# Ledger of designs, part 282: peptides against a protein of PDB entry 6FRK

Target 1, 411 residues: chain A of PDB entry 6FRK
Amino acid sequence: NEEVLNAMLKEVCTALLEADVNIKLVKQLRENVKSAIDLEEMASGLNKRKMIQHAVFKELVKLVDPGVKAWTPTKGKQNVIMFVGLQGSGKTTTCSKLAYYYQRKGWKTCLICADTFRAGAFDQLKQNATKARIPFYGSYTEMDPVIIASEGVEKFKNENFEIIIVDTSGRHKQEDSLFEEMLQVANAIQPDNIVYVMDASIGQACEAQAKAFKDKVDVASVIVTKLDGHAKGGGALSAVAATKSPIIFIGTGEHIDDFEPFKTQPFISKLLGMGDIEGLIDKVNELKLDDNEALIEKLKHGQFTLRDMYEQFQNIMKMGPFSQILGMIPGFGTDFMSKGNEQESMARLKKLMTIMDSMNDQELDSTDGAKVFSKQPGRIQRVARGSGVSTRDVQELLTQYTKFAQMVKKM

## One batch from the design tools (peptide; made by RFdiffusion4, then SolubleMPNN)

Design b2_p27_6_s3 (from b2_p27_6, 16 letters changed)
Fold by OpenDDE base, seed 4:
Parts: sequence; C-alpha cells; structure tokens
Structure b2_p27_6_s3 (fold): chain B 411 residues (1-411), chain A 27 residues (1-27)
Amino acid sequence: as target 1 above (411 residues)
Amino acid sequence: SERLDELIKQFEHILKAIELLKKLLEE
C-alpha cells in the first residue's frame, strides 16, 4: 500500500514538475497529500487512485488561493489599475485585454502608456487601443513615466473614467532602477490595484520573479499570460505563493478577446490534464447550441449545405480560439494547435465566410451547392466580384464544401 | 447530469465537425 502510494505520488510530483510547478511547492504538496491521505484511508473504501487525485487536487486548490479576496473595481468610482511586470510578459497586450474586457461590460475605460523605456511602446498601446476603440494617453516626448502617469490619471479622472489602466515600463531583467521607477509611479498615482503580469512559460523562474516584484511594490493581483503555449501554468502557483495575491485573469492567446477571468477549479483541472469541463459547458451554453439541434439532425441525415457550413464557421468563431477549446477537453494538450496555424486558420475561415456572404439563398440552401455553381459558372464570377476575391478562391471554397459534404455523408 | 451528457454529446459532434473542417483547411 505504501509503495503504491509512493509510486503514484512520484508520478504526480513528476507531472507537476513537468508542468513548471516549483520544486518547493511540489515537496510541500507531497507532504500535505500524504498527511491528508493518512486521515482519509481510515474512512473510505474509495479507490486509492481517486483518493490521491482528490487529495492532490485539493492541495493544488489551496496553493492558488492566497486567502485574500481579489480586488474588484467599484462602479461609478475612478479605479486606477497599475500594471507591473517584465518585458515580454505580455503586460502591454494584457492592459489592452483588461481595458477591452471592462469596456465590453459597460465601464468607461481608458489606457495610459507610462512605458518610456521601450521604443514603440506607446505606438503599440495606441494601435491596440485604437483597434478596440479604447481612449488612451501617452507621450512621444516625455521621458519621465511619473509625469506621464500622473498627467494621464489626472486627465481621465477629470473626464470621469471609471477604469484607468496604467502600463509601466518593463525590463528584460530585474533591475533596481525598474523597481524604483515602479515605486515612484505607484506613489504618484496611488493605484487602487497593482497587477503583476507573469508569463507562464518562464517555468521555475516564476517564484523568484514574482517575489522580486512583491518585495518592491504592493502587488495585489496577478495575471498569468501565455497559457495557450507549452506552459501548463504551474508557474502561476509560484506567483501566487510569492505575491500572496490572487490570479484575477488569464491570457489564453494573442487576440484581444483571448482573456478570461481566472477560475481556480478549471485551472487546476487543466494543470492536472483533467480538462476544463465546466468552462467547456459554459462556452457550449454561450453558443446557444440548442439552435444547432437542427444542424446536428441534418448532419445525422447526411444533409449539408453551404449555409450549414457557414453556421459551423460562425460557431467555431464564437467558440474562440480552437486551442482553448481543445485545451478544455480531457486528454487534449495545448500543443494540438500551433498558435500561428490557428490565427491563419481563423483568417481563412473569415475569408470563406466573406465569400459566402456574397452568395444568395438558393446557393446557400442547396443540398448540392457545388452543382448549382457548376451548372451556372456566372454565379462564381458574381460571388467573386461581390466578395472582392478571385474566381479561384470561390472554386476553392466549393471544393472544400464538396469534401466536407462528402465526409458528412459518410458519418 | 442528463443535460450535461447531451451537451457533451453535442460538443463531441461539434468537435468532430471542427476536426473535419480543420483537415479541410490544412489541405
């Protein structure tokens, strides 16, 4: 019994280390799990494997809970949120994602670029903010981040903004000058929340990095980025432990919508390779897939139209990045989709939908859409002109549709 | 539980459709 327990704990510890969980936390977890099991073995004829998994899950949940309630903005007040983190952590992108998240919820949100160190930081923020229609402030001439942050915060306070996000300078390394700058900015603007942005892909360095920031500035929240990559997010546990601050959001891709509120249970389930069944259900419910019962019924009967394909593309787009969806399924690793291939695939889907937007109902609703176009080649030219694409692009779509319709008939 | 099983089945069908669509987009 003890040998089996030790073998299983060794496998779990190995998997956690491979998931970038800090070795100290893994050791502590191992001892806590042993202590928990010794108490539970007395009570339940439960399968030892399930008991160990439950004990591990429970102890991991404790590791991501700092015992501190996450800060939340107050409606109708001016909430200043300062971002801190290293260069390459995804901090600037995350500022835009958070701003967009609050804007979509009906908050009067703005962005301030107080990164004077990185050339083009303000242009990058401006580009992201403009694309999302978020008001922004920054300077091309002012080099003091304290002045920029103070002026920007004052401006947006006077304009009655509710969410004022301040992006600060990052460095490639932990430097005393960076920490002094962050402290000066924090003292000048008196933020309601300081958000530490951490890249999950830095692995075992997460603890030391997070601690260095917390030792210098009063970090109150953590955002973990790049959880769509090879990183299983085990470094997030180290960040919570070091900062004693809750994870409030996760970055799950490069798109502005690839940003989700942190949920402890789904995160730990994903870390353990159990998937995020709850998040999957939430996404499935958000899609109103009840309207797709008719589509599923058609697919069962081997019927597939260009409209049915269009609706499927809309569903894929509504579900968000497919890597996130796959990463919610038990046994599908995050590696199943290379990030580059996903954006290209989404761009292709959007192009195909734009072509179909130029089709008429007779073309879209035909059970043999390819035959409709083959009988009247002038339809291809009309659709190509209407969508601003080549006749070849329309033919390629029809070829893909035909392949898909043949596969559906074989299902 | 039954509604969850139905949602999972619907999702499995969508995933299968997405996998097929992906294969078509990679080709």
Scores: peptide ipSAE 0.018, ipTM 0.417, DockQ to the pose 0.019; fails the geometry check
Fold by OpenDDE base, seed 2:
Structure b2_p27_6_s3 (fold): chain B 411 residues (1-411), chain A 27 residues (1-27)
Amino acid sequence: as target 1 above (411 residues)
Amino acid sequence: SERLDELIKQFEHILKAIELLKKLLEE
């Protein structure tokens, strides 16, 4: 039993090291797991693998939980969020992602570029902000980041912005001058939250970098970037341990929508290669798929209406990025859908839904919607006019519906 | 046509995912 335990722990430790988890944390985890496993309970015929996995999972959850409640912005207040991190960490892109996230949630958000060190930093921020329709502030002439940050924060406070994000200079080396500048900016603007942005791909260097930032500035939150298919994110555990600060968001790619709130259980499951079963369960529960018992019962009976298809499209849209849904399924890597195709797919779904919004209940609730339209072609013309599309677009939708209905009958 | 076939594949994957989830929730 002890040999089997030691062998499994060795495999887990190897997998964690290959996931860029710091060797000190892996050693500590191994000791904690050994102490948490009751060898007597393992003797009772319980699935030893399940027990070890549960113990490992529980200890990893503790490693990613700093025991500190994550800062959250207060609605109707002016929340100043300062970003800090190395150059190339994705900090500037992450500022835009966070601003866009809050904007989509109905927060009045803005961006300030206080990066005076990097040529083109303001142009990059401006480009990202303009694309997302986020108000921004910066200067082409002012070289003092303290002045830019102070003026920008004052401006947006006076305009009653709720989320004020300040991007700072990042450097490749831990230069004392950078940390002094960051401290001066922090003292001037008095941020409600300081976010350290860390690149997951830097692996074992995550601890030393995160510690260097925490030793100089009061980091209160961590965002981990570049958690696309290659980075297992083990460095995130090192950042939490070093900063004693929670991970609040993760960046899952280059697109502005490739940004999600951090969830502990999904992250650990993904780190272990177990998939995000809990986040999948949560998303399924959020979808109130229980209200879809009627849909599932219909699907079991091979009944599929245009309304049922519409409801499924609504569910897909509620689930958010489809790449995130697939990434929750064990064995489906995040790479299975190229992210560029996802926004286009969502736009297509929305177009199809807009066509269906011009259909009547008789058309939507028919068990053979395509036949209803084929018998009375004037319905196609009505729906096309109502939705502002061609008759061809409506015919394509009906063709698609027929394909789905045939698939449902084969399931 | 190619775009529609991609959307169909995505929908098939979602349906399979939902079915797998149900089986996992029933276990």
Scores: peptide ipSAE 0.010, ipTM 0.349, DockQ to the pose 0.146
Fold by OpenDDE base, seed 1:
Structure b2_p27_6_s3 (fold): chain B 411 residues (1-411), chain A 27 residues (1-27)
Amino acid sequence: as target 1 above (411 residues)
Amino acid sequence: SERLDELIKQFEHILKAIELLKKLLEE
């Protein structure tokens, strides 16, 4: 029994190490699991594998729980959220994602760029903020991040903003000068929450980095980025262990919507390769797939319009990255869609939708949309001008639609 | 174009995944 337990624990430890879980945490987990498993209960014919998996799951849940309640913003108050983290952690992108998340929830949200070290940091923030319609502040001339942060916070406090997010400089190395700057900014603006942004893709380095930030700045929350693949969740455990701070959100891709509140159980289930059935159900329910019954019924009747295609593209866009959805299904590997192909596919879908936004109801609702355009070529030119694309791009869309409509007729 | 066939395959895969998801949710 002990040999079987040790063999199974070795497999679990290997899988956790492959998932970038810190070696020290894996060792501690192994000891905790060994102490939690009653070898006498395993003699009773219970599925030893299920018992070990449950014990591992329970101990992983404890590792992501710092025992500290996450900070939450107060409605109708001015909440200052300071972001800290290394360059390349996705900090600036995460500021925009968090701002957009709160804006979509009906919070008056703004962004401040206090990154004076990185050339073009303010332009990048401005581009992201403008695209999301989020108010922003920064300077092209001021080099002191304390001044920029203070002026920006004061401005947005006076304008009664509820969520004030401050992005700070990120450096490639843990430099004392970076931490001093962060401390000076924190002292000047008196943030209600300090968020450490960590890149999960750095694997075993997560612990040392998270610890270095916590030792210098009072980190109260963690956001983990680049969780678009299953293999890289282990860094989150390292961040919690080092910072003693809860993970509040995760970044699951490059899109502004690839951002979700952290849920412990689904995360651990995903980390163990058990899938995220709950998150899948939640996503499916958010999509109101009941409208897909009407589509499936139309598909069964071999009817497919440009509007039906548009609605399907909207549903795909709402589901987010299809690789994430597939990754939530047990037995579908994360590698099923290469990341590069997925973003290109989403950008392409969005382009196709923009072309269809320039179509009229007669064109969208026709059971033979391609024939409507073929009979009156002036429609192609109108749609091309309306959407700012070539007539070739519209013709390619119609060719795609025709191929889909033919596939639907074969279903 | 190869790119169109890839988009079609992706869409077929999405439709199959939605159908599979529906079946999994109905069970």
Scores: peptide ipSAE 0.013, ipTM 0.349, DockQ to the pose 0.177
Fold by OpenDDE base, seed 5:
Structure b2_p27_6_s3 (fold): chain B 411 residues (1-411), chain A 27 residues (1-27)
Amino acid sequence: as target 1 above (411 residues)
Amino acid sequence: SERLDELIKQFEHILKAIELLKKLLEE
């Protein structure tokens, strides 16, 4: 029994190390799991694998709990949130995602670019903020981040903003000068929350980085980014252990909507490859896919129009990256869609939708849309001209539609 | 054609995922 337990624990420890969990945490987890398993219950014929998985799950849940309550903004007050983190951590993108999250929840939100070191930092923030209709502040001429942060915070306080997010300079390496600049900014603006942004793909370096930030600035919250990649997020455990600060959000992709509140149990389930059924249910409920009962009834009747395909492409575009949705389903591996294929797939869906925007209701609502176009080739030329594409692109769309409609008829 | 077949496979997987989700929501 002990040999079988040790063999199974070795497999789990290997999988956790491959998931970028720190070797010290894996060793501690192994001892905690070994002490928590009743060997007598294992002898009674219980599923040893299920028992070990449950014990591992329980100990991982404890590792992501810092025992500290997460900071939450107060409604009707000015809440200043300062972002800190290394260059390439996704900090600037995450500032925009957090601002957009609060804006969608009905908060008066704004963004301040206090990154004076990186060329084009303000242009990037301005582009993201403008696209999301978020008010922003920054300078092309001021080089002191303390001045920019102070002026921006004062401006937005006077305008009664509720969420004031300050993006700071990142560096490629931890330098004392960077930490001094962060402390000067923090002292000037007196943030209600300091958020450390960590890249999950850094793996074993997550602990040392998170500790160095916590030792220099009063990090109160962690956001983990790039959980859409091959990184299983084991570095998040190292960040919580080092900072003693809760993970408040996760970044799951490059889109502004690829951002969600951190949930401990779904995260651990995903880390163990069990899937995230709860997060999938929540995401489906947020999409109001129940309104698609009419579509599923049509599909059951073998009816599928170009409009039905367009509506499905809209739903797909609202769901965000498919890899994230599929990676939430048990038994679908994280490798099902490579990152490069997602952006290209989304660009293709947008192109197909743009072609369909140039179609009329008779073409869109026909149960045999491809036959409508085949009978009157002048329709293909009209749609091609209206959408700025070739007649070949329209024919390819109709060929796709015909394949889908044939599949639906076989269902 | 291969890229089209990949888009078709992706859409079939989404439809299957939606059906699986409906079954999970009905339980």
Scores: peptide ipSAE 0.013, ipTM 0.339, DockQ to the pose 0.175

Design b2_p27_6_s4 (from b2_p27_6, 16 letters changed)
Fold by OpenDDE base, seed 4:
Formats: structure tokens, C-alpha cells, sequence
Structure b2_p27_6_s4 (fold): chain B 411 residues (1-411), chain A 27 residues (1-27)
């Protein structure tokens, strides 16, 4: 039993290391899991795999819980939120995402660009803020970030803004000059919250970077970015461990709406490849896919039409980046997304929908759409000409539909 | 609880369906 446990723990540890979980945390987790598993209970015929998975899940949940309550803004107060992080972490984009999130919740939000180091930082922030209709402040001439931050904060306090977000300078590496600048800005504006923005794709460097920031500035919150990419999110555990600060939000893509409140359970489930069923439920409920009840009833009865497939493609497109949706699905590992350019997948979905737009109601609403086309091959040629595609592309769609309809009949 | 379980089962079915759709979209 101990040999089997050690073998399974080795596989879990390997998977966590491949997920960018810090080596020290993986070692600690291994010992904690060993201590939490009763070997006598494993002898009783309990599914050893489920017990180990549950123990691993429980210990990962503890690693993302710093034991401190996340800071939340106070309604009707001026809340100053300072952003810190390296260049390329997605900090500037994340400032706009957070401002947009609060604006959509009915908060009076604004953005300040105190990045004087990067050429075009203010133009980038201005572009993002203007697109989102968020008020902004910055300077093209002032080189002192302390002056810009102080003037911007004072301006927006006087205008009774509730959420005042300050973006600061980043660097490519930890430099003493960056940390002194951040400390001077923090001392001048007295932020209610300091948010460290971390790129999940930096892998094993997450601990050292997060620690370097926490050792210099009073980081109280973490935001993890680029969780739509190749990053499996294990670096987030390192950031929490190093900063002793909660993850408050995650960035899940390039769109301003690719930003969500951090949820521990879904995140750990995704990290373990269990998917995010709760987040998928929430996202489907947010889409008001009330018409899903009718689809659900059809699926339960093994009925699936080309129209039902078209509606599913519309739903997938409305749910946001296909990578995010797939990453919420149990057994869709990040490796499943890594092999397809998301843009190519979305372009392919759109192509399939364009083919269906050239179908008639009889073809779309048939319980056996493939049979309708097989009985009258002239329909394939009509649809191909109408959608500007080859007859082969239409046949591929019908083959795909047939496979899907057969799967629905087996559900 | 029963309603939530029925929704979860349904979502698991939708998820299996989406998996098939993605396999179809990769070809």
C-alpha cells in the first residue's frame, strides 16, 4: 500500500511541477498528503485514487488560502488601489479590466497612469480607458510618478470617484530603483489596497518575483494574468505563499471582459484537470441561456438537429474565448487547447455557422439532417454555393453533426 | 440538491458534447 501511495504521489507531484507549482510547495504538499491519508482506510477497499485526489485537492485549497480576508472597496468612499508588477505581467491591461469590472457594478471608477518609464504607457492606458469609457489621468511631460499619482488621486478624490486605480512603472527584472519608486508612490498616495499583478506563464520564477515585491511593498492582493495561455496556473500558489495575500481576480484572455473574481474551488479543480463545472454553470446562467432548458430536454430525449448545433455554436461564441470554455470542461486539459490556435477554432466555428446560414428550415429542423442531405445530394451543392465553401466542407459539417447526434443519442 | 445534481449532470453532458465538438473542430 505504501509503494502504491508513493507511486501515485510521484505522478501527482510530477503533474504539479508541470503545472508550474513551486518545488518547495510540491514537497510540502507531498508530506501533508502523506500525513492526511490514513493507510488503514486505504486498506478497506476505498478508491485509493479518489482518496489521494481529495487529499491533494484539500492541500491545494489551503495553499491558495493565505488565511486573510481579501480587501473589498467601501461604497461611497474614495478607494485608492495601487497596481504593482513587472513589465509584461499584464498590469496595465489588468488595471483597465478591474476598472471596467467595478464600473459595470455601478462604481464610479477612474484610472491613473503613473508609468513614466515605459514610452507609450500613457497612450496605451488612454486607449484602453477610452474604449471602456473609463475616466483617466496621466501626463506626457511629467517624469516623476509621485507627482502624477498624487495629482491624479487628488483630482479624482475631489470629483468623488469611488474606485481610483493607479498603474505604476514596471521593469523587466527586480531593480532597487523600481522598488524605491513604488515605495515613494505608495507613501505619497496612501493606497487602501496594493495589488501585485503576476503573469502565470513565468512558471517557477513566480515565487522569487512575488517575494521580491512583498519584501519591498505591502502587497495586500494578487491578480494572476494569462491563465488562458500555456500557463496551468501553478505559479498562482507560489504568489499566494510568497505574498501571504489572496488572489482577488484572474485574467483569462485579452478582452476587457476576460476578467473574473477568483474562486478557490474552481481554480484548484481546473489546476487538477477536474474542470470548472461551477464556473461553467455560472457563465451559462449569466448568458441567460433560458432556451437551454428546451435544448436540455431535447438532449435528454436524444434529439439533436442542425439548428440545435447552430444554437450551441452561438452559445459557445457568446461564452467568450473557446479556450476559457474548454478549460472549464472536465478532462479538457490545457494541452487540448495548446494544440489549436483559439483564433483558428473560432474562425472554424464561424465558418460552420456560415454554412448553416445557407441551410433551409427543413434541413436545420430535421431530426436526421444528414439523412435529408444524403437523400437529396443537390442540397449539399446548394448550401456549398450559398455559403461560398466546397461541397467537401458541407460534407465535413454533416459528418461532424452525425457524430454529435450519435453521441447525444447515447447520453 | 436534486435540482443542482440534475443541472450538474446536464452540464457534464453538455461538456461531453462540447468535447466532441472540439475534436470535430480540430480535424
Amino acid sequence: as target 1 above (411 residues)
Amino acid sequence: DERLNAEIELYEQILKALKLLEELLKK
Scores: peptide ipSAE 0.020, ipTM 0.415, DockQ to the pose 0.038; fails the geometry check
Fold by OpenDDE base, seed 2:
Structure b2_p27_6_s4 (fold): chain B 411 residues (1-411), chain A 27 residues (1-27)
Amino acid sequence: as target 1 above (411 residues)
Amino acid sequence: DERLNAEIELYEQILKALKLLEELLKK
């Protein structure tokens, strides 16, 4: 039993190290898991693998939870959010993503560029803000970030903005001058939240970097970027441990929509290669798939109609980006649907739904929809005319439906 | 355990549905 435990813990520790989890945290986790596993309960015939997985999962949850409640903006107040982080961490892009996130939630949101060090920082922020229709402030002439930040915050407070995001200068090295500048900006604007932006791809350097920021500036939140690539996000655990601050959001790509609230369970499941079961369950629950109990029952009985397929397409469209849904599935990497393929896939789904919108209830509710159309070819021509597509497009849909229905019957 | 099993079963069903949809969309 102890040998099996040690072997499994070795595999988990190896996987965590390969996921850029700090060696100290992995050692501590191993000790905590060993202490939490009752060897007597493992002897009683409980699935040893499930117990070890649960213990590992529980200890990873503790590593991601700093024991501090995440700051949340207050509706109807001016919430000043200051961003700090190294150059290349995705800080400026993340400011725009966060602003867009709150804007889509109905918050009056704005952006301030207090990066005077990098040539073109203001142009980059302005470009991103303009694309997202987010109000912005900055200067081409003022070189003091304290002045820009103060003037911008005052302006947007006077205009009753609710979310005021301040982007600061980033540098490639931990320079004392950068930390002094950040402290001066923080003292001048008195932010309600200081967000440290960390690149997940920096691996084992995450701890030292996060600590250096926390030792100089009162970091209260962490955002982890570049979780779309090969970075498994283990550096996020190091950032939480060093900053004692919660991860509030993650960046999952380059697009302004590749930004989501941090969820502990999904993150750990993904870190362990288990997928995002909880996020899938949450999305499923958000879809009110309870109304699909009838669909699940039909699927269990190998019954699948064109209406059932239409409802599934509606569900997928409601779930949002299909790439995010696939990324919740164990063994489906984030790269499985390139964004280009997602828009094309959604356009295909919408085309198929438009064809089905021209079908009647007898065609949609038939347990053998393809046979209904094969017996009366005039139906194909009617549907084609009604949806503005070719008879071939309708036949392709029916062929796809038939394949799907055959797979459901084999389930 | 029953809730977790129901969630796993739901997850497996969704996974199967998503794989099927992916196969439909790869054409």
Scores: peptide ipSAE 0.020, ipTM 0.399, DockQ to the pose 0.036; fails the geometry check
Fold by OpenDDE base, seed 3:
Structure b2_p27_6_s4 (fold): chain B 411 residues (1-411), chain A 27 residues (1-27)
Amino acid sequence: as target 1 above (411 residues)
Amino acid sequence: DERLNAEIELYEQILKALKLLEELLKK
C-alpha cells in the first residue's frame, strides 16, 4: 500500500511540476497528502486513485487559500485600485478587463494611466478604454506618475466614480527604481486595494517575483494572466504563498471579456487536468442555450442545416473565448486554439455569419444546403452580392458546411 | 443526479459539436 501510494504521489508530483507548481510547494503537498491518507482506509477497498486525488485536491485548495478574505469594492464609495506588476505581465490589459467587468456589473468605473516609462502606454490604455466606453485619464506631457495618479484619482473622486483603477509603470526587471515609484504612487493615492498582476507563463519564477512585489508594496490581491496558454496555472499557488493574498480574477485570453472571477474549485480541477465542468455548466447556463436539446436531437439524427451551423456560430460568439470553453472540458487541452488565432477565428465567424445572413429560409433550413446551392448556382451569386463577398467565399462556406454535416452524420 | 447527468451529457454533445466547428474554422 505504501509503495502504491508513493508511486501515485510521484506521478502527481511530476504532473504538478509540469504544471509550474513550485518545487517547495510540491514537496510540502506530498508530505501533507501522505499525512492525510490513512493507509488502513486505503486497504479497505476504497479506490486508491480517488483517495489520492481527493487528498491532493484538498491540499491544493489549501494552497490557493491564503486565509485572508478578498477585498471587495464598496458600492457607493470611491474605491481606488492600484495595479502593480512587470512589463509583459498583462497588467495594462488586465486594468481594462477589470474596469470592463465592473462596468458591466453597473459600477461607475474609470481608468488612470500612470505609466510614464513605456512609450505609448497612455495611447494603448486610451484605445482600450475608448473601445470599452470606459472613462480614462492620463498625460502626454507629465512624466511624474505620482502627479498623474494623484490628479486622475482626484478628478474621478470629484466626479463620483466608484471604481478608480490606476495602472502603473511596469519594467522588464525588478528594479529598485520601479519599486520606489510604486511606493510613491501608493503613498500619494492611498489605494483601497493593490493588485499584483502575474503572468502564469513565467512558471517557477512566480514565487520570487510575487515575493519581490509583496516585500515592497502592500499587495492585497493577485490577478493571474495568460491562463489560456500552455500555463496550467501552478504559478498561481506560488503567488498566493508568497503574497499571502487571494487570487481575485484570472485572465484567460486577449479579449476584454477573457476575464473571470477566481474560483478555487474549478481552478484546481483544471490544474489537475480534471477539467472545469462546473465553470462549463455555469457558462453554458449563462448563455441561456434553451434550444440546445432540439439541436442535439437533430445532431443525433445526423441532421444539420446551415441554420444549425449559424446557431452554433452564435453560441461560439456568445461563449466568448472558445479556447477557454474547450479548456474546461475534460481531455481537451488548453492548446486547442493558439492565442493568435482567436481574433482571426472570430472575424472569420462573423464573415461566415454575414454570408448566411444573406441566405433565405429555404437555403438555411435545408438538410442538404449545399445541394440547394449546387442545383441553382444563381443562389450563390445572389448570396455573394447580398453579403458583399466573392462567389468563392460562399462556395468555401458551403464546403465547410458540407464537411461539418458529414462529421455530424458520423457522430 | 440523473438530471445533472443528463445536462452534463447534453453539454458534452454541444461542446463536441462546437469543437468540430472550431476545427473547421481553423482551416
Scores: peptide ipSAE 0.022, ipTM 0.420, DockQ to the pose 0.019; fails the geometry check
Fold by OpenDDE base, seed 5:
Structure b2_p27_6_s4 (fold): chain B 411 residues (1-411), chain A 27 residues (1-27)
Amino acid sequence: as target 1 above (411 residues)
Amino acid sequence: DERLNAEIELYEQILKALKLLEELLKK
């Protein structure tokens, strides 16, 4: 029994190391799991694999719990949130995602760019903020981040903003002078919360980086980014252990809405490759896929129009990165769609939708849309001119539609 | 042909995923 337990624990430990879980945490987990498993219950013919998985799950849940309550903003007050993190961690993008999250929840939200070190930092923030209709502050001429942060915070406090997010320069671990600058900014603006942004893809370096930030700045919250890639998120455990701070949000992609509140149970389930059924249900409910019952009923009856295809493309576009949704379904691996294939697929869907925007209701609502176009070739030329594409692009769309409609008829 | 087949395969996967979601929401 002990040999079987040790063999199964070795497989789990290997899988956790491949998921970028820190080797010290994996060793500690192994000993905690061994201590939690009753060998007598394992002898009684219970599914040894399920018992070990449950014990591992329970110990991983403890590793993501810092024992500290997450900071939450107070309604009707000015809440200053300072962001810190390494260059390339996705910090600037995450500031915009958090601002957009609070704006969608009905908070008066703004952004401040106090990154004077990186060329184009303010332009990037301004572009993201403008797209999301979020008020922003920054300077093209001021080089002191303390001045920019102080002036921006004062301005937005006077304008009664509730959420004031300050983006700082990205730093490298070895730059003590840049940690002193972050302390000067923090002392000047007196933030209510300091958020450390961590890239999940840095693997075993997560602990040492998170510790370096916590030792210099009073990090109170963690956001983990790039959980849409090959990173299974094991580095998040190292960040919690090093900072003793809760993970408050996760970044799941490149879109401004690829951002969600952290949930412990779904995250650990995904880390173990069990899928995220709860997150999938929540995502489905957020999308109001119940409003698509009519579409599912049409599909069951073998009816599929160009409009039904257009609506389905809109739904896919609203769902965000389809790879994330598939990665929530048990048995679909994270590798099912590479990031490059997803952006290209989304660009293709947008192009197809633009072609369909030039179609009329008779063409869109026909149960045999391809036949409508084949009978009157002048329709293809009209749609091609209206959408700025070739007649070949329209024919390719109709060929795709015909293949899909044939599949729906066979379902 | 290969590009069109990849788009069809993607759409088949989406339809399968949506059917699976429907079955999950009914439980």
Scores: peptide ipSAE 0.010, ipTM 0.371, DockQ to the pose 0.156

